# Peptides against a protein of PDB entry 3J47: the designs that were tried, part 23

Target 1, 121 residues: chain A of PDB entry 3J47
Amino acid sequence: IRLTNQLKSLKGLQSKLKDVVEYLDKVINKELPINHTILGKLQDVFNLLPNLGTPDDDEIDVENHDRINISNNLQKALTVKTNDELMVIYISNLVRSIIAFDDLIENKIQNKKIQEQRVKD
Target 2, 69 residues: chain B of PDB entry 3J47
Amino acid sequence: YEEKEESNLAATKSMVKIAEQYSKRIEEEKELTEEELKTRYVGRQDPKKHLSETADETLENNIVSVLTA

## One batch from the design tools (peptide; made by RFdiffusion4, then SolubleMPNN)

Design b1_p11_1_s3 (from b1_p11_1, 5 letters changed)
Fold by OpenDDE base, seed 5:
Structure b1_p11_1_s3 (fold): chain B 121 residues (1-121), chain C 69 residues (1-69), chain A 11 residues (1-11)
Amino acid sequence: as target 1 above (121 residues)
Amino acid sequence: as target 2 above (69 residues)
Amino acid sequence: SLLLEILKLLE
């Protein structure tokens, strides 16, 4: 569900960007006037998003060390944080698996002892 | 789209919380293991089973955290 | 210990 929602959001953003590109092409061709309200909102989005498509992705990544896989340039720093989190989760799962396995072995041993006692009785 | 964005934000906040909870869960798993060890010395099952169940719950929570990450 | 339990299973 969460991944699906993220994917849907990305698809929505992609669609909106496509619409903006199409609109800009029409404005360049003098077919439609510029919708200043939409452009202003898009500019706000671009300002809030880590700089999309700028080759200098490294500068913006350094400022916000946030874990969230949000967008392109900030994504590098975010990717490192995400990788660390995934590693922690992986280790945790391994530890839980080991504990569960230990308990399973113990249960099996106990069951064997119970069966041996039943045969003796 | 807005609902997904809110969900993603909530998930991100949850990840931070999960990191803190993970440390706590590791400690809980250790406690269960000690109880299990004690139960082995006391003839049959009782505290050991509870420890095993707690370890399983901790594992499940980690899996959910991974899926949310 | 886990090791002791494993040994018991092998018996």
Scores: peptide ipSAE 0.388, ipTM 0.826, DockQ to the pose 0.007; fails the geometry check
Fold by OpenDDE base, seed 4:
Structure b1_p11_1_s3 (fold): chain B 121 residues (1-121), chain C 69 residues (1-69), chain A 11 residues (1-11)
Amino acid sequence: as target 1 above (121 residues)
Amino acid sequence: as target 2 above (69 residues)
Amino acid sequence: SLLLEILKLLE
């Protein structure tokens, strides 16, 4: 459910970005007047986006790097953080799987012992 | 979209919590494994079963965390 | 040992 919602949100964002691009293209081609309200909102969004062009790792707050932001420089740091988080989850899942498997093996061994005892009786 | 955004935000916050919980869950998993090990020696199925169940729960939580992340 | 237990299961 959560993953689906995230995917939906991303799709929504993608669609919106596409609409913006199409709008900008139309404005450039003088097909439509510039909607100042939309541009203002877009500018606000861009201002909230981590600076894609500044490679300076130092200006990007490390915390922002951990957030999946579309911006490449921040994205690199964020990607690393995300990868680390995913890795932790993966390891945890593996550990759980191993434990579960161990329990299954033990249960099977016990069942086998019970069966062997029944055959001897 | 708004509902998904709220869910994503909650998921992100949950991820931080999950990281902490993950560490705790790993420990819980270890405890289950130890109980299973003890059960092998003592022949008591109950502690081993409990360990297995805890491990499964930990695994499930990790999966949910990954899906949320 | 988990390994030993696995071996027992395989038998």
Scores: peptide ipSAE 0.407, ipTM 0.840, DockQ to the pose 0.008; fails the geometry check
Fold by OpenDDE base, seed 1:
Structure b1_p11_1_s3 (fold): chain B 121 residues (1-121), chain C 69 residues (1-69), chain A 11 residues (1-11)
Amino acid sequence: as target 1 above (121 residues)
Amino acid sequence: as target 2 above (69 residues)
Amino acid sequence: SLLLEILKLLE
């Protein structure tokens, strides 16, 4: 569900960006006037988003290091953080699985012992 | 889209919390294993069951953390 | 030990 919601949000953003590009193309071709209100809101959104352009490698490392990947250069650093978090989650799941497996083995051993005792009786 | 954004933000916060609790969960898992071992020696099923349940809870929390990340 | 238990399951 959470991943699906993230994907939906990303798809929505992609669709909106496509609409903006299409609008800009129409403006360039002098087919339609620029909707200043929509453009202003979009600009505000872009200003809030991490810079997608040509950040130097150094800028990428500093801002994104601890957070999950978003679209901008900041997203690269965020990707590293996301990877680390995913690794922790993965390891945690493995540990839980190992514990569960251990319990399963113990249960099987106990069941086997009970069966052996029943056969002896 | 707004609902998804809120969900993603909540997920991110949850991941941070999971990272903080991860070490604790590992310790809880160890405790469960020890309890299981103790139960095996004592011949009481209850301590072993409790250890297994704690391990399962730890696993579930890890899964939720992965899903949130 | 877990290892011993595994061995018992294999027998």
Scores: peptide ipSAE 0.392, ipTM 0.834, DockQ to the pose 0.008; fails the geometry check
Fold by OpenDDE base, seed 3:
Structure b1_p11_1_s3 (fold): chain B 121 residues (1-121), chain C 69 residues (1-69), chain A 11 residues (1-11)
Amino acid sequence: as target 1 above (121 residues)
Amino acid sequence: as target 2 above (69 residues)
Amino acid sequence: SLLLEILKLLE
């Protein structure tokens, strides 16, 4: 459920960005009037987002270690932080899995010993 | 989308808390493993089973944490 | 060790 929500949020953001690009293209082509309300909201989003805009901002965002996976430039630093967090969770899961497997193996060995003893009896 | 964004923010905050809990869970897992080891020496399966169950719970919590991240 | 136990299971 959580992963699905995150994926949905990411897809929503992607769709919105695409819509913005399409809107800007239409405005440039004088096909549609500028919707000031949408632009204002978008500007607010861009201001809140760590320099999501130009690929060149990728260099600036490497410096801001903020964890929020919002977008690409400041998002690179955020992506690194997110990757680190995911790595920790992954390692933790692996450790738990290893312990569980160890127990499983031990149980299997015990069961085998019991079976061997039954055959001898 | 806004609700999901809020949920993601809440999840991120929860992840920080989970990280702290994870450290504690790792320690608990180790304790269970020691108990399992002790159980092997004593020949009683019960402590070993308990350790295995605790390890499984720890793994499950980690998986949930990853899914939350 | 777990490794030894695994080896025993493989025998």
Scores: peptide ipSAE 0.382, ipTM 0.827, DockQ to the pose 0.008; fails the geometry check

Design b1_p11_1_s4 (from b1_p11_1, 5 letters changed)
Fold by OpenDDE base, seed 3:
Structure b1_p11_1_s4 (fold): chain B 121 residues (1-121), chain C 69 residues (1-69), chain A 11 residues (1-11)
Amino acid sequence: as target 1 above (121 residues)
Amino acid sequence: as target 2 above (69 residues)
Amino acid sequence: SLLLDILKELE
């Protein structure tokens, strides 16, 4: 459920960004009037987002590796942070799996010993 | 979308908390494994089973944490 | 190593 919600949020953001790009292209081509309200909201979103746009912002985002934001340049830093978090979760899962397997093997060994003892009796 | 964004933010905060809990869970898992080892020496299956169950719970929590991340 | 030894013994 959580992963699905995150994926849905990401898809929603992607769709919105695509719409913005399409809108900007239409404005540049003078096909549609500028919707000031949409642009204002978009500007607010861009101001809240770590500087997504310029390659130079990639350098700024490298410094802000610790902040979890969806934006591309800060998002690179955020991506690194997300990757680190995912790595920790992955390692944790592996450790739990290893422990579970160890227990399974031990149980199997015990069962075999019991079976061998039964054959001797 | 806004509700999902809020949910994602809450999930992120929860992930930080989960990371702390994970560290604690790892320690608990180690304790269960040690108990299982001790149980092997004592020949009683119950402590070993308990350790295995705790390890499984720790793994499950990690999986949930990964899914939440 | 013990686990591996046990697995070998189980074979």
Scores: peptide ipSAE 0.384, ipTM 0.830, DockQ to the pose 0.008; fails the geometry check
Fold by OpenDDE base, seed 1:
Structure b1_p11_1_s4 (fold): chain B 121 residues (1-121), chain C 69 residues (1-69), chain A 11 residues (1-11)
Amino acid sequence: as target 1 above (121 residues)
Amino acid sequence: as target 2 above (69 residues)
Amino acid sequence: SLLLDILKELE
């Protein structure tokens, strides 16, 4: 569900960006007037998510958001946070796995002892 | 898309809380393991079972955290 | 040590 929602958000953003590009092309070609509202919203998005269009790890703008966002600069900050979270989760899972394994081994040993006692009786 | 964004934001906040809970869960897991060890030394069944259950709970919480991340 | 004991018992 969560991954699906993230994918949906990304797909929606991609579609919106495509629409903006198409609109800009039409404006450049003088086929349509400039929609100031769309441009304003796009600018707001760029301000919130600096360097959305550049794939490179360049220092553009870092805004504090916790999860994976689209912009490269913000994405760097978000990537670090995500990495830390993943590390914590990984360590936690490892610890739980070790404990569970230890308990499993102990249970197995106990069961074996019970079986051996039954055979001796 | 908006629903997903909201879900992601909520999940991020939850992850911070999960990190704190994870630290506590790790300690609980250790306690369960210690109880299991004690149960083995004193006799057979009860304390070890409790430790195992605590470890399982800690593992489950970590899995949920991973799924939420 | 407990783990080792368990492993020995499993053999």
Scores: peptide ipSAE 0.410, ipTM 0.832, DockQ to the pose 0.008; fails the geometry check
Fold by OpenDDE base, seed 5:
Structure b1_p11_1_s4 (fold): chain B 121 residues (1-121), chain C 69 residues (1-69), chain A 11 residues (1-11)
Amino acid sequence: as target 1 above (121 residues)
Amino acid sequence: as target 2 above (69 residues)
Amino acid sequence: SLLLDILKELE
C-alpha cells in the first residue's frame, strides 16, 4: 500500500510535468497565455523538491542528509541513508531468522523427547 | 495522490521511529533467547515458547519496517 | 552451545 501510494504520487507528478511541458510549448508557440497560477505552483514544487532536473545534482544533495528517496538531486544523499537503513533491516531479519531457527531446533528436540516418553509408557 | 503523499510522509517518520525501535527489539530478542535457555534446563516449554513468540514478533516488525522503507 | 545440546538430544 505505501509503495503503491508513492508510485501513484510519482505518476501524478510525472503527468503534471508532462502537462506543464505541453503548456509551455503552447505558450512558446503563442497558442495559449501563460497560466501564472500553475507556474507559481510549479515553482513552489521546485523549491520544495530539492533541485528537480538540474544537472548540478551534487550541490543540493550535500545540504539535507535525509533517508527518503524523494527527488532527483537530493536523491544521492538520500540514497546513502536509505542504503544504511536497508542494511539495518537486513541484519535485523538475519538475527530474527537465527533466533527463530534456534527455537525451531529446540522445539524439535522437545518433540522427540515427548515421543520417546510416549513409547516407554 | 495526496493520500499517497501523506502515507509516504508517515512512512518516513515511521522509519526514523523504526530505527529506534530496532535497538529495543534486538534487546527483546536477547531476552527471549535467555528465557529459551532457561526453559531448556527445566525440560518442558513454558518460558521458552514465550521467548520464541517474542522473537517472531520482532521479526515481523522488522519485515514491516523493510516494506515501509 | 544450546543448539548443540538440542542437536545431541535429537540424535
Scores: peptide ipSAE 0.395, ipTM 0.826, DockQ to the pose 0.007; fails the geometry check
Fold by OpenDDE base, seed 2:
Structure b1_p11_1_s4 (fold): chain B 121 residues (1-121), chain C 69 residues (1-69), chain A 11 residues (1-11)
Amino acid sequence: as target 1 above (121 residues)
Amino acid sequence: as target 2 above (69 residues)
Amino acid sequence: SLLLDILKELE
């Protein structure tokens, strides 16, 4: 569900961005006036988005890049962070699985001992 | 879209918390394993079972965390 | 090692 919502949000953003690009192309071609309100809102959104563009190393808050797997260049750093987090979760799951297997083996051994005892009786 | 965005933000915050708790969870798992090992030597099945159950719960939580991440 | 021993016994 969460992943689906994230994907939906991303798709929505992508669609909107496409619309903006199309609008800009039309304005450049003098076919339609730019909806200044939409453009302004989009600009605001882009300004709020971590600078996906030119990786000027200096202004990209590395910390924000690691946390939010949203946007391209920043997204790359964020993707790395996300991968690390996923790796940690994966390792944790493996450890739990190993513990569960150990318990299972012990249970089997105990069951075998009980059966052997029953045969002796 | 707005609801999904909010959910994603919440999930991200949760991931940070999970990262902090991860070390603790690992330690808890180790403790459970030790208790299970001791239970094997003592022959008391109940403590071992409890440890196993706790380990399973921890695993489930980790899986959910991964799915949320 | 104990787990391995147990596995061997279960075989």
Scores: peptide ipSAE 0.398, ipTM 0.839, DockQ to the pose 0.008; fails the geometry check

Design b1_p11_2_s1 (from b1_p11_2, 4 letters changed)
Fold by OpenDDE base, seed 2:
Structure b1_p11_2_s1 (fold): chain B 121 residues (1-121), chain C 69 residues (1-69), chain A 11 residues (1-11)
Amino acid sequence: as target 1 above (121 residues)
Amino acid sequence: as target 2 above (69 residues)
Amino acid sequence: SLLLEILKLLD
Protein backbone atom coordinates (compact mmCIF):
# COMPACT_ATOMS: atom_id res chain seq x y z
CA ILE B 1 0.00 0.00 0.00
CA ARG B 2 2.73 2.50 0.94
CA LEU B 3 4.78 1.71 -2.10
CA THR B 4 1.68 1.91 -4.23
CA ASN B 5 0.88 5.34 -2.85
CA GLN B 6 4.38 6.55 -3.57
CA LEU B 7 4.17 5.21 -7.07
CA LYS B 8 0.81 6.87 -7.59
CA SER B 9 2.17 10.19 -6.39
CA LEU B 10 5.09 9.90 -8.74
CA LYS B 11 2.82 9.06 -11.62
CA GLY B 12 0.71 12.08 -10.83
CA LEU B 13 3.74 14.30 -10.86
CA GLN B 14 4.88 12.81 -14.12
CA SER B 15 1.50 13.45 -15.67
CA LYS B 16 1.51 17.06 -14.54
CA LEU B 17 4.98 17.59 -15.89
CA LYS B 18 3.91 16.16 -19.20
CA ASP B 19 0.97 18.53 -19.28
CA VAL B 20 3.25 21.47 -18.62
CA VAL B 21 5.58 20.44 -21.39
CA GLU B 22 2.67 20.08 -23.75
CA TYR B 23 1.36 23.47 -22.74
CA LEU B 24 4.73 25.09 -23.25
CA ASP B 25 4.99 23.56 -26.68
CA LYS B 26 1.60 24.97 -27.57
CA VAL B 27 2.61 28.40 -26.34
CA ILE B 28 5.81 28.28 -28.33
CA ASN B 29 3.76 27.35 -31.36
CA LYS B 30 1.35 30.22 -30.59
CA GLU B 31 -1.56 27.82 -30.39
CA LEU B 32 -2.62 28.48 -26.80
CA PRO B 33 -1.82 30.95 -24.11
CA ILE B 34 0.13 29.73 -21.12
CA ASN B 35 -1.96 28.92 -18.11
CA HIS B 36 -0.14 31.19 -15.75
CA THR B 37 -1.67 29.62 -12.69
CA ILE B 38 -0.51 26.14 -13.58
CA LEU B 39 2.91 27.40 -14.56
CA GLY B 40 3.23 29.28 -11.33
CA LYS B 41 2.39 26.19 -9.33
CA LEU B 42 4.81 24.11 -11.33
CA GLN B 43 7.53 26.67 -10.81
CA ASP B 44 6.87 26.55 -7.11
CA VAL B 45 7.10 22.80 -7.15
CA PHE B 46 10.31 22.93 -9.12
CA ASN B 47 11.80 25.41 -6.72
CA LEU B 48 10.98 23.09 -3.87
CA LEU B 49 12.58 20.17 -5.63
CA PRO B 50 16.23 19.62 -4.94
CA ASN B 51 18.41 20.77 -7.79
CA LEU B 52 18.70 17.53 -9.66
CA GLY B 53 20.57 19.10 -12.54
CA THR B 54 23.43 20.59 -10.55
CA PRO B 55 25.59 17.86 -8.98
CA ASP B 56 26.78 20.22 -6.30
CA ASP B 57 27.32 17.97 -3.31
CA ASP B 58 26.55 20.86 -1.03
CA GLU B 59 22.96 21.11 -2.21
CA ILE B 60 22.16 17.48 -1.51
CA ASP B 61 20.00 17.65 1.57
CA VAL B 62 20.75 14.75 3.91
CA GLU B 63 17.04 14.17 4.31
CA ASN B 64 16.68 13.45 0.64
CA HIS B 65 19.50 10.91 0.65
CA ASP B 66 17.39 8.56 2.74
CA ARG B 67 14.50 8.54 0.31
CA ILE B 68 13.98 6.73 -2.95
CA ASN B 69 13.88 9.54 -5.49
CA ILE B 70 13.45 9.01 -9.22
CA SER B 71 15.05 12.36 -10.13
CA ASN B 72 18.65 12.61 -11.53
CA ASN B 73 21.58 13.86 -9.39
CA LEU B 74 20.03 14.21 -5.96
CA GLN B 75 17.82 11.33 -6.90
CA LYS B 76 20.84 9.15 -7.52
CA ALA B 77 22.18 9.88 -4.08
CA LEU B 78 18.81 9.17 -2.58
CA THR B 79 18.57 5.95 -4.51
CA VAL B 80 21.92 4.79 -3.17
CA LYS B 81 20.87 5.55 0.37
CA THR B 82 17.62 3.69 -0.09
CA ASN B 83 19.47 0.72 -1.48
CA ASP B 84 21.74 0.66 1.53
CA GLU B 85 18.79 0.72 3.88
CA LEU B 86 17.09 -2.07 1.99
CA MET B 87 20.28 -4.07 2.14
CA VAL B 88 20.41 -3.72 5.90
CA ILE B 89 16.83 -4.86 6.20
CA TYR B 90 17.51 -7.78 3.92
CA ILE B 91 20.51 -8.90 5.94
CA SER B 92 18.50 -8.62 9.13
CA ASN B 93 15.81 -10.81 7.68
CA LEU B 94 18.36 -13.37 6.62
CA VAL B 95 19.85 -13.47 10.09
CA ARG B 96 16.45 -13.97 11.64
CA SER B 97 15.71 -16.74 9.19
CA ILE B 98 18.95 -18.46 10.04
CA ILE B 99 18.18 -18.30 13.74
CA ALA B 100 14.72 -19.67 13.17
CA PHE B 101 16.13 -22.45 11.07
CA ASP B 102 18.68 -23.32 13.73
CA ASP B 103 15.93 -23.58 16.30
CA LEU B 104 13.91 -25.76 14.00
CA ILE B 105 16.81 -28.12 13.51
CA GLU B 106 17.38 -28.34 17.22
CA ASN B 107 13.74 -29.09 17.82
CA LYS B 108 13.82 -31.84 15.25
CA ILE B 109 16.88 -33.37 16.83
CA GLN B 110 15.26 -33.31 20.23
CA ASN B 111 12.14 -34.90 18.87
CA LYS B 112 14.19 -37.61 17.28
CA LYS B 113 15.95 -38.31 20.56
CA ILE B 114 12.64 -38.55 22.35
CA GLN B 115 11.36 -41.01 19.79
CA GLU B 116 14.48 -43.11 20.09
CA GLN B 117 14.10 -43.24 23.83
CA ARG B 118 10.51 -44.34 23.47
CA VAL B 119 11.54 -47.16 21.18
CA LYS B 120 14.13 -48.35 23.68
CA ASP B 121 11.57 -48.46 26.46
CA TYR C 1 -1.76 11.87 -4.25
CA GLU C 2 -1.28 14.03 -1.22
CA GLU C 3 -2.27 11.23 1.11
CA LYS C 4 0.18 8.92 -0.57
CA GLU C 5 2.92 11.49 -0.29
CA GLU C 6 2.27 11.81 3.40
CA SER C 7 2.38 8.06 3.74
CA ASN C 8 5.70 7.92 1.92
CA LEU C 9 7.14 10.58 4.16
CA ALA C 10 6.06 8.64 7.20
CA ALA C 11 7.57 5.49 5.75
CA THR C 12 10.87 7.27 5.18
CA LYS C 13 10.96 8.43 8.77
CA SER C 14 10.24 4.89 9.83
CA MET C 15 13.16 3.65 7.78
CA VAL C 16 15.49 6.00 9.59
CA LYS C 17 14.24 4.65 12.86
CA ILE C 18 14.73 1.11 11.61
CA ALA C 19 18.34 1.88 10.77
CA GLU C 20 18.92 3.11 14.28
CA GLN C 21 17.28 0.05 15.75
CA TYR C 22 19.08 -2.36 13.45
CA SER C 23 22.02 -2.84 15.77
CA LYS C 24 19.68 -3.44 18.66
CA ARG C 25 17.78 -6.05 16.71
CA ILE C 26 20.98 -7.85 15.86
CA GLU C 27 21.94 -7.92 19.50
CA GLU C 28 18.56 -9.27 20.46
CA GLU C 29 18.96 -12.01 17.91
CA LYS C 30 22.33 -12.97 19.35
CA GLU C 31 20.88 -13.13 22.82
CA LEU C 32 18.15 -15.42 21.66
CA THR C 33 20.65 -17.70 20.01
CA GLU C 34 22.66 -17.91 23.19
CA GLU C 35 19.59 -18.80 25.18
CA GLU C 36 18.74 -21.50 22.70
CA LEU C 37 22.23 -22.87 22.99
CA LYS C 38 21.98 -22.99 26.75
CA THR C 39 18.62 -24.67 26.51
CA ARG C 40 20.13 -27.39 24.35
CA TYR C 41 22.58 -28.25 27.06
CA VAL C 42 20.10 -28.03 29.92
CA GLY C 43 17.41 -29.91 28.04
CA ARG C 44 14.78 -27.26 28.78
CA GLN C 45 12.63 -26.52 25.78
CA ASP C 46 10.96 -23.43 27.18
CA PRO C 47 13.93 -21.03 26.96
CA LYS C 48 14.68 -22.21 23.46
CA LYS C 49 11.10 -21.69 22.44
CA HIS C 50 11.15 -18.17 23.79
CA LEU C 51 14.31 -17.39 21.90
CA SER C 52 12.82 -18.76 18.71
CA GLU C 53 9.73 -16.67 19.16
CA THR C 54 11.78 -13.54 19.71
CA ALA C 55 13.79 -14.29 16.60
CA ASP C 56 10.59 -14.72 14.64
CA GLU C 57 9.26 -11.42 15.89
CA THR C 58 12.48 -9.73 14.90
CA LEU C 59 12.21 -11.27 11.46
CA GLU C 60 8.65 -10.06 11.08
CA ASN C 61 9.66 -6.54 12.04
CA ASN C 62 12.41 -6.60 9.46
CA ILE C 63 9.99 -7.77 6.81
CA VAL C 64 7.62 -4.95 7.67
CA SER C 65 10.53 -2.54 7.47
CA VAL C 66 11.40 -3.80 4.01
CA LEU C 67 7.82 -3.38 2.91
CA THR C 68 7.85 0.15 4.29
CA ALA C 69 11.08 1.00 2.56
CA SER A 1 27.05 -26.82 16.98
CA LEU A 2 24.34 -26.15 14.42
CA LEU A 3 26.35 -28.06 11.87
CA LEU A 4 26.48 -31.13 14.07
CA GLU A 5 22.77 -30.93 14.62
CA ILE A 6 22.17 -30.75 10.90
CA LEU A 7 24.31 -33.83 10.42
CA LYS A 8 22.29 -35.65 13.05
CA LEU A 9 19.10 -34.79 11.23
CA LEU A 10 20.48 -36.17 8.01
CA ASP A 11 21.16 -39.55 9.66
Scores: peptide ipSAE 0.392, ipTM 0.833, DockQ to the pose 0.008; fails the geometry check
Fold by OpenDDE base, seed 1:
Structure b1_p11_2_s1 (fold): chain B 121 residues (1-121), chain C 69 residues (1-69), chain A 11 residues (1-11)
Amino acid sequence: as target 1 above (121 residues)
Amino acid sequence: as target 2 above (69 residues)
Amino acid sequence: SLLLEILKLLD
């Protein structure tokens, strides 16, 4: 569910960006004037988001290193953070699985012992 | 979209919390294993069951953390 | 030990 919501948000953003591109194309073709209100809102969004493109070793990347991927340049740093978090989660899951498996084995052994005792009786 | 964004933000916060609690969860898992061993030697089923339950809870939390990440 | 338990299970 959480992943689905994240994907939906991303898809929504993608759709909006597509609309902007289409609008810009129409403006270039002199078909429609620029919707300044929408553009202003989009600009605000872009200002709040990490810069897209050239995700090299910029200062922004360093600051965002410990965060999940949001946008291009910043996303690189955020990717590292995301990877670390995912690794921790993965290891945790493995540990839990191992414990569960250990318990299962113990249960099986106990059951076997009980059965053997019943046969002897 | 807004609901999803809120969910993502919550998930991120949850991940941070999970990272902090990860070490604790590992320790809890170890404790469960020890309890299981003790139960095996003592012949008490209850301690073993408790250890198993704790391990399961630890596993579940890890799964949730992965899903939230 | 876990290893011992595994061995017992295999037997």
Scores: peptide ipSAE 0.398, ipTM 0.833, DockQ to the pose 0.008; fails the geometry check
Fold by OpenDDE base, seed 5:
Structure b1_p11_2_s1 (fold): chain B 121 residues (1-121), chain C 69 residues (1-69), chain A 11 residues (1-11)
Amino acid sequence: as target 1 above (121 residues)
Amino acid sequence: as target 2 above (69 residues)
Amino acid sequence: SLLLEILKLLD
């Protein structure tokens, strides 16, 4: 569900960007005036987001240690954080699995002992 | 879209919390293992089961964290 | 220990 919502948000953004491009094309062609309100909001979003798709994306330091991979110039730094988090989760899962197996083995041994005792009775 | 954004934000916050909880969960798993060891000496039952259950819960939480990440 | 338990299972 969370991933789906993120994907939906991304799709929405993509659609909006497409609309902006189309609008800009119309403005260039003198077909429509610039919607300053929409453009302003879009610019604000662009400013809030790590720099988008610029060749200088690699040169932009990620100020925020956010773990979430945002499709922005800061994505590289965020990717590192995400990878670390995933590693931690992976290790945790392994540890839990090992503990669970240990318990399972112990239970099996106990069950075997119980069965042997029953046979003797 | 707004709902999804909110969900993503919540997920991000959850990830931070998970990182903090992870250490605690590891400790809880250790405690369960210790109880299991003690239960082995007592013969048939109870501390081991509790430890196993705690370990399982810790595992489940980790899985949820992975899914949230 | 886990090892001890494994050995018990093998018996």
Scores: peptide ipSAE 0.393, ipTM 0.827, DockQ to the pose 0.007; fails the geometry check
Fold by OpenDDE base, seed 3:
Structure b1_p11_2_s1 (fold): chain B 121 residues (1-121), chain C 69 residues (1-69), chain A 11 residues (1-11)
Amino acid sequence: as target 1 above (121 residues)
Amino acid sequence: as target 2 above (69 residues)
Amino acid sequence: SLLLEILKLLD
């Protein structure tokens, strides 16, 4: 469910960006007037997003969004942070899996022993 | 989409909390493993089973954490 | 050890 929501959000963002581009093209071509409300919202979004310009380490600032999974210049730093966090979670999962597997193996061995004993009896 | 974004943000915040809990969970998993070891000495499956269950729970929590991240 | 248990399962 969470992954689905994230994917949906990403798709929504993609669609919105596409719409914005199309709108801007129409405005440039004088086919449509500028919608100030949409533009304002877009500006707000843009200001909240990491710089989408050429990736530069100096432009990477994590202050606004510490854990944004967005690959941009500023987002790059955030991406690294997110990756690190995900890595920790991944390792934790692996450890748990290993422990569970160990227990499973032990149980299987015990079951096998029991079965062998039953055959002998 | 906005609601999902908000949910993602909340999940991210939760992830920080989960990180702290993770350390505790790792310790709990270790304890269960120790219990399993004890069970091996006793030859009873009960402690081992408990350890296995705890490990599984820890794994599940980690998976959920990853999904939340 | 887990490894030993695995080996036992393989036998």
Scores: peptide ipSAE 0.396, ipTM 0.828, DockQ to the pose 0.008; fails the geometry check

Design b1_p11_2_s2 (from b1_p11_2, 5 letters changed)
Fold by OpenDDE base, seed 1:
Structure b1_p11_2_s2 (fold): chain B 121 residues (1-121), chain C 69 residues (1-69), chain A 11 residues (1-11)
Amino acid sequence: as target 1 above (121 residues)
Amino acid sequence: as target 2 above (69 residues)
Amino acid sequence: SLLLDILKLLE
């Protein structure tokens, strides 16, 4: 569910960006005037989002290191944070699985002992 | 989209909390294993069951954390 | 131990 919601949000953003591109193309072709209101809102969104260009070791990447991928330059730093979080989650799941497996083994051993005792009786 | 964004933000916050609780969960898992061992020696099924349940809960929490991440 | 338990399971 959470991943699905993230994907939906990303798809929504993608669709909006596509609409902007289409609008810009129409403006370039002199088919429609620029919708300044939409462009202003988009600009605000872009200002709030980390820059999508040149994901190299910029100061912005360092500050966003602990966050999940949002935008290109910031995304690099965010990717590192995401990787660390995913690693922790992975290790945690592995540990839980090991414990569960240990319990399963112990249960099986106990059952075997009970069966052996029943055969001896 | 807004609902998904809110969910993602909540998930991120949950991940931070999970990271903090991860060490605790590992310790809880160890405790469950010790209880299982003790139950095996004492012959009491109840402590072993409790350890198993705690391990399962720890595993479930980790899975939820992964899904949130 | 887990190892001992595994060995017992294999027997």
Scores: peptide ipSAE 0.420, ipTM 0.838, DockQ to the pose 0.008; fails the geometry check
Fold by OpenDDE base, seed 5:
Structure b1_p11_2_s2 (fold): chain B 121 residues (1-121), chain C 69 residues (1-69), chain A 11 residues (1-11)
Amino acid sequence: as target 1 above (121 residues)
Amino acid sequence: as target 2 above (69 residues)
Amino acid sequence: SLLLDILKLLE
């Protein structure tokens, strides 16, 4: 569900960007006036989004501690954080698995002992 | 889209919380293991089962965290 | 210990 929602948001953004491009093309062709309100909102979004996909994305080392892989120039820093989080989760799962196996082994041993006792009775 | 964004924000906040909870869960898992060890010496059943169940719950929570991440 | 338990299972 969460991934689906993120994907939906991304798709929505993509669609909006496409619409903006189409609008800009129409403005360039003098077919439509510039919708300043939409453009302003888009600019605001662009400013809030760590610098979108410009070739200069590599230069702005914005250490944002945010773990979320937002597909922005900040994505590199976010990717590192995400990787660390995934590693922690992986280790946690391994530890849980080991504990579960230990318990399983113990249960099996107990069951074997019970069975042996039953045979003696 | 707004609902998805809200969900993503919630997920992000949850991830931070998960990191904190993870440390706590690790400790809880250790406690369960200790109880299991004690239970091995005390007859057939009870403390070990509880420890195992707690370990399982911890694992489940970690899996959910991974899926949320 | 886990090791002891494993040994017991092998018996």
Scores: peptide ipSAE 0.414, ipTM 0.829, DockQ to the pose 0.008; fails the geometry check
Fold by OpenDDE base, seed 2:
Structure b1_p11_2_s2 (fold): chain B 121 residues (1-121), chain C 69 residues (1-69), chain A 11 residues (1-11)
Amino acid sequence: as target 1 above (121 residues)
Amino acid sequence: as target 2 above (69 residues)
Amino acid sequence: SLLLDILKLLE
């Protein structure tokens, strides 16, 4: 569900961006006037987006590193962070699985011993 | 879209918390393993079972964390 | 050890 919501949000943003590009192309071709309201909102969105093109190392807020960002450099950093987190979770799961397996083996050994004792009786 | 964005933000915050709790979870797992080991020597199944259950719960929580990530 | 337990299980 959460991942699906993130994907939906990303798809929505992609669609809007495509619409803006299409609009800009039409304006350049003098086919349609620029919708100033949409452009203004888009500009606001871009201004709120971390500067993906010139990541000065210093301005990458730690909070943005955890978010799958659309922009390539910040996106790359975010992707790395996400991968690290997933790796930690994966290792944790493996450790738990190993513990569970160890317990299973021990239980099996105990059961075998009990059966052997029953056969001797 | 806005609701999904909020959910993603919450998930991200949860991931940070998971990272902080990861070390604690590892330690808890080690403790459980030690208790299981002791239980093997004492021949008492109950403490070992409890440790196993705790390990399983920890595993489940990690899986949920991965799915949230 | 876990290894010993595995060996016992395989026996």
Scores: peptide ipSAE 0.417, ipTM 0.838, DockQ to the pose 0.008; fails the geometry check
Fold by OpenDDE base, seed 3:
Structure b1_p11_2_s2 (fold): chain B 121 residues (1-121), chain C 69 residues (1-69), chain A 11 residues (1-11)
Amino acid sequence: as target 1 above (121 residues)
Amino acid sequence: as target 2 above (69 residues)
Amino acid sequence: SLLLDILKLLE
């Protein structure tokens, strides 16, 4: 369920990004008026989204560059934190798996011994 | 999407708590392993089985935690 | 040890 929700969220984000790109293209082509409300919401999303900045090196003005850099640094920090958390969970799972495997091996050995004893009897 | 984002944030906070719980669970798993070792000396399978079950539960919890993260 | 147990399983 959680993985499904994460996947759904990611898909939603992808769809939204695609819509934004399409909207921007239409605005550039003067096919649609600039919807200020959509742009405001998009800006809010971009400010909240860790700048997973695809370095679209588009010449956005220097002042926006500093804000983008700060946002990128924040996003990078969040990514690192997420990776660390995932790593801890992964290691924990490995440890549990190893213990479970050890027990399985021991059980198998015991079963083998029991079977060998039955054959001798 | 906003609800999912909020859920993800809550999950992240939960993950920090899970990390603390995980440390405790690792210690519990170690204790069970020690008990299994003791059971090997006694020759009865019961403590070993219990340790195995606890290890499995710990693994399952970790998997769920990873999936939640 | 786990290793010894593995070896026993391989026998």
Scores: peptide ipSAE 0.414, ipTM 0.834, DockQ to the pose 0.008; fails the geometry check

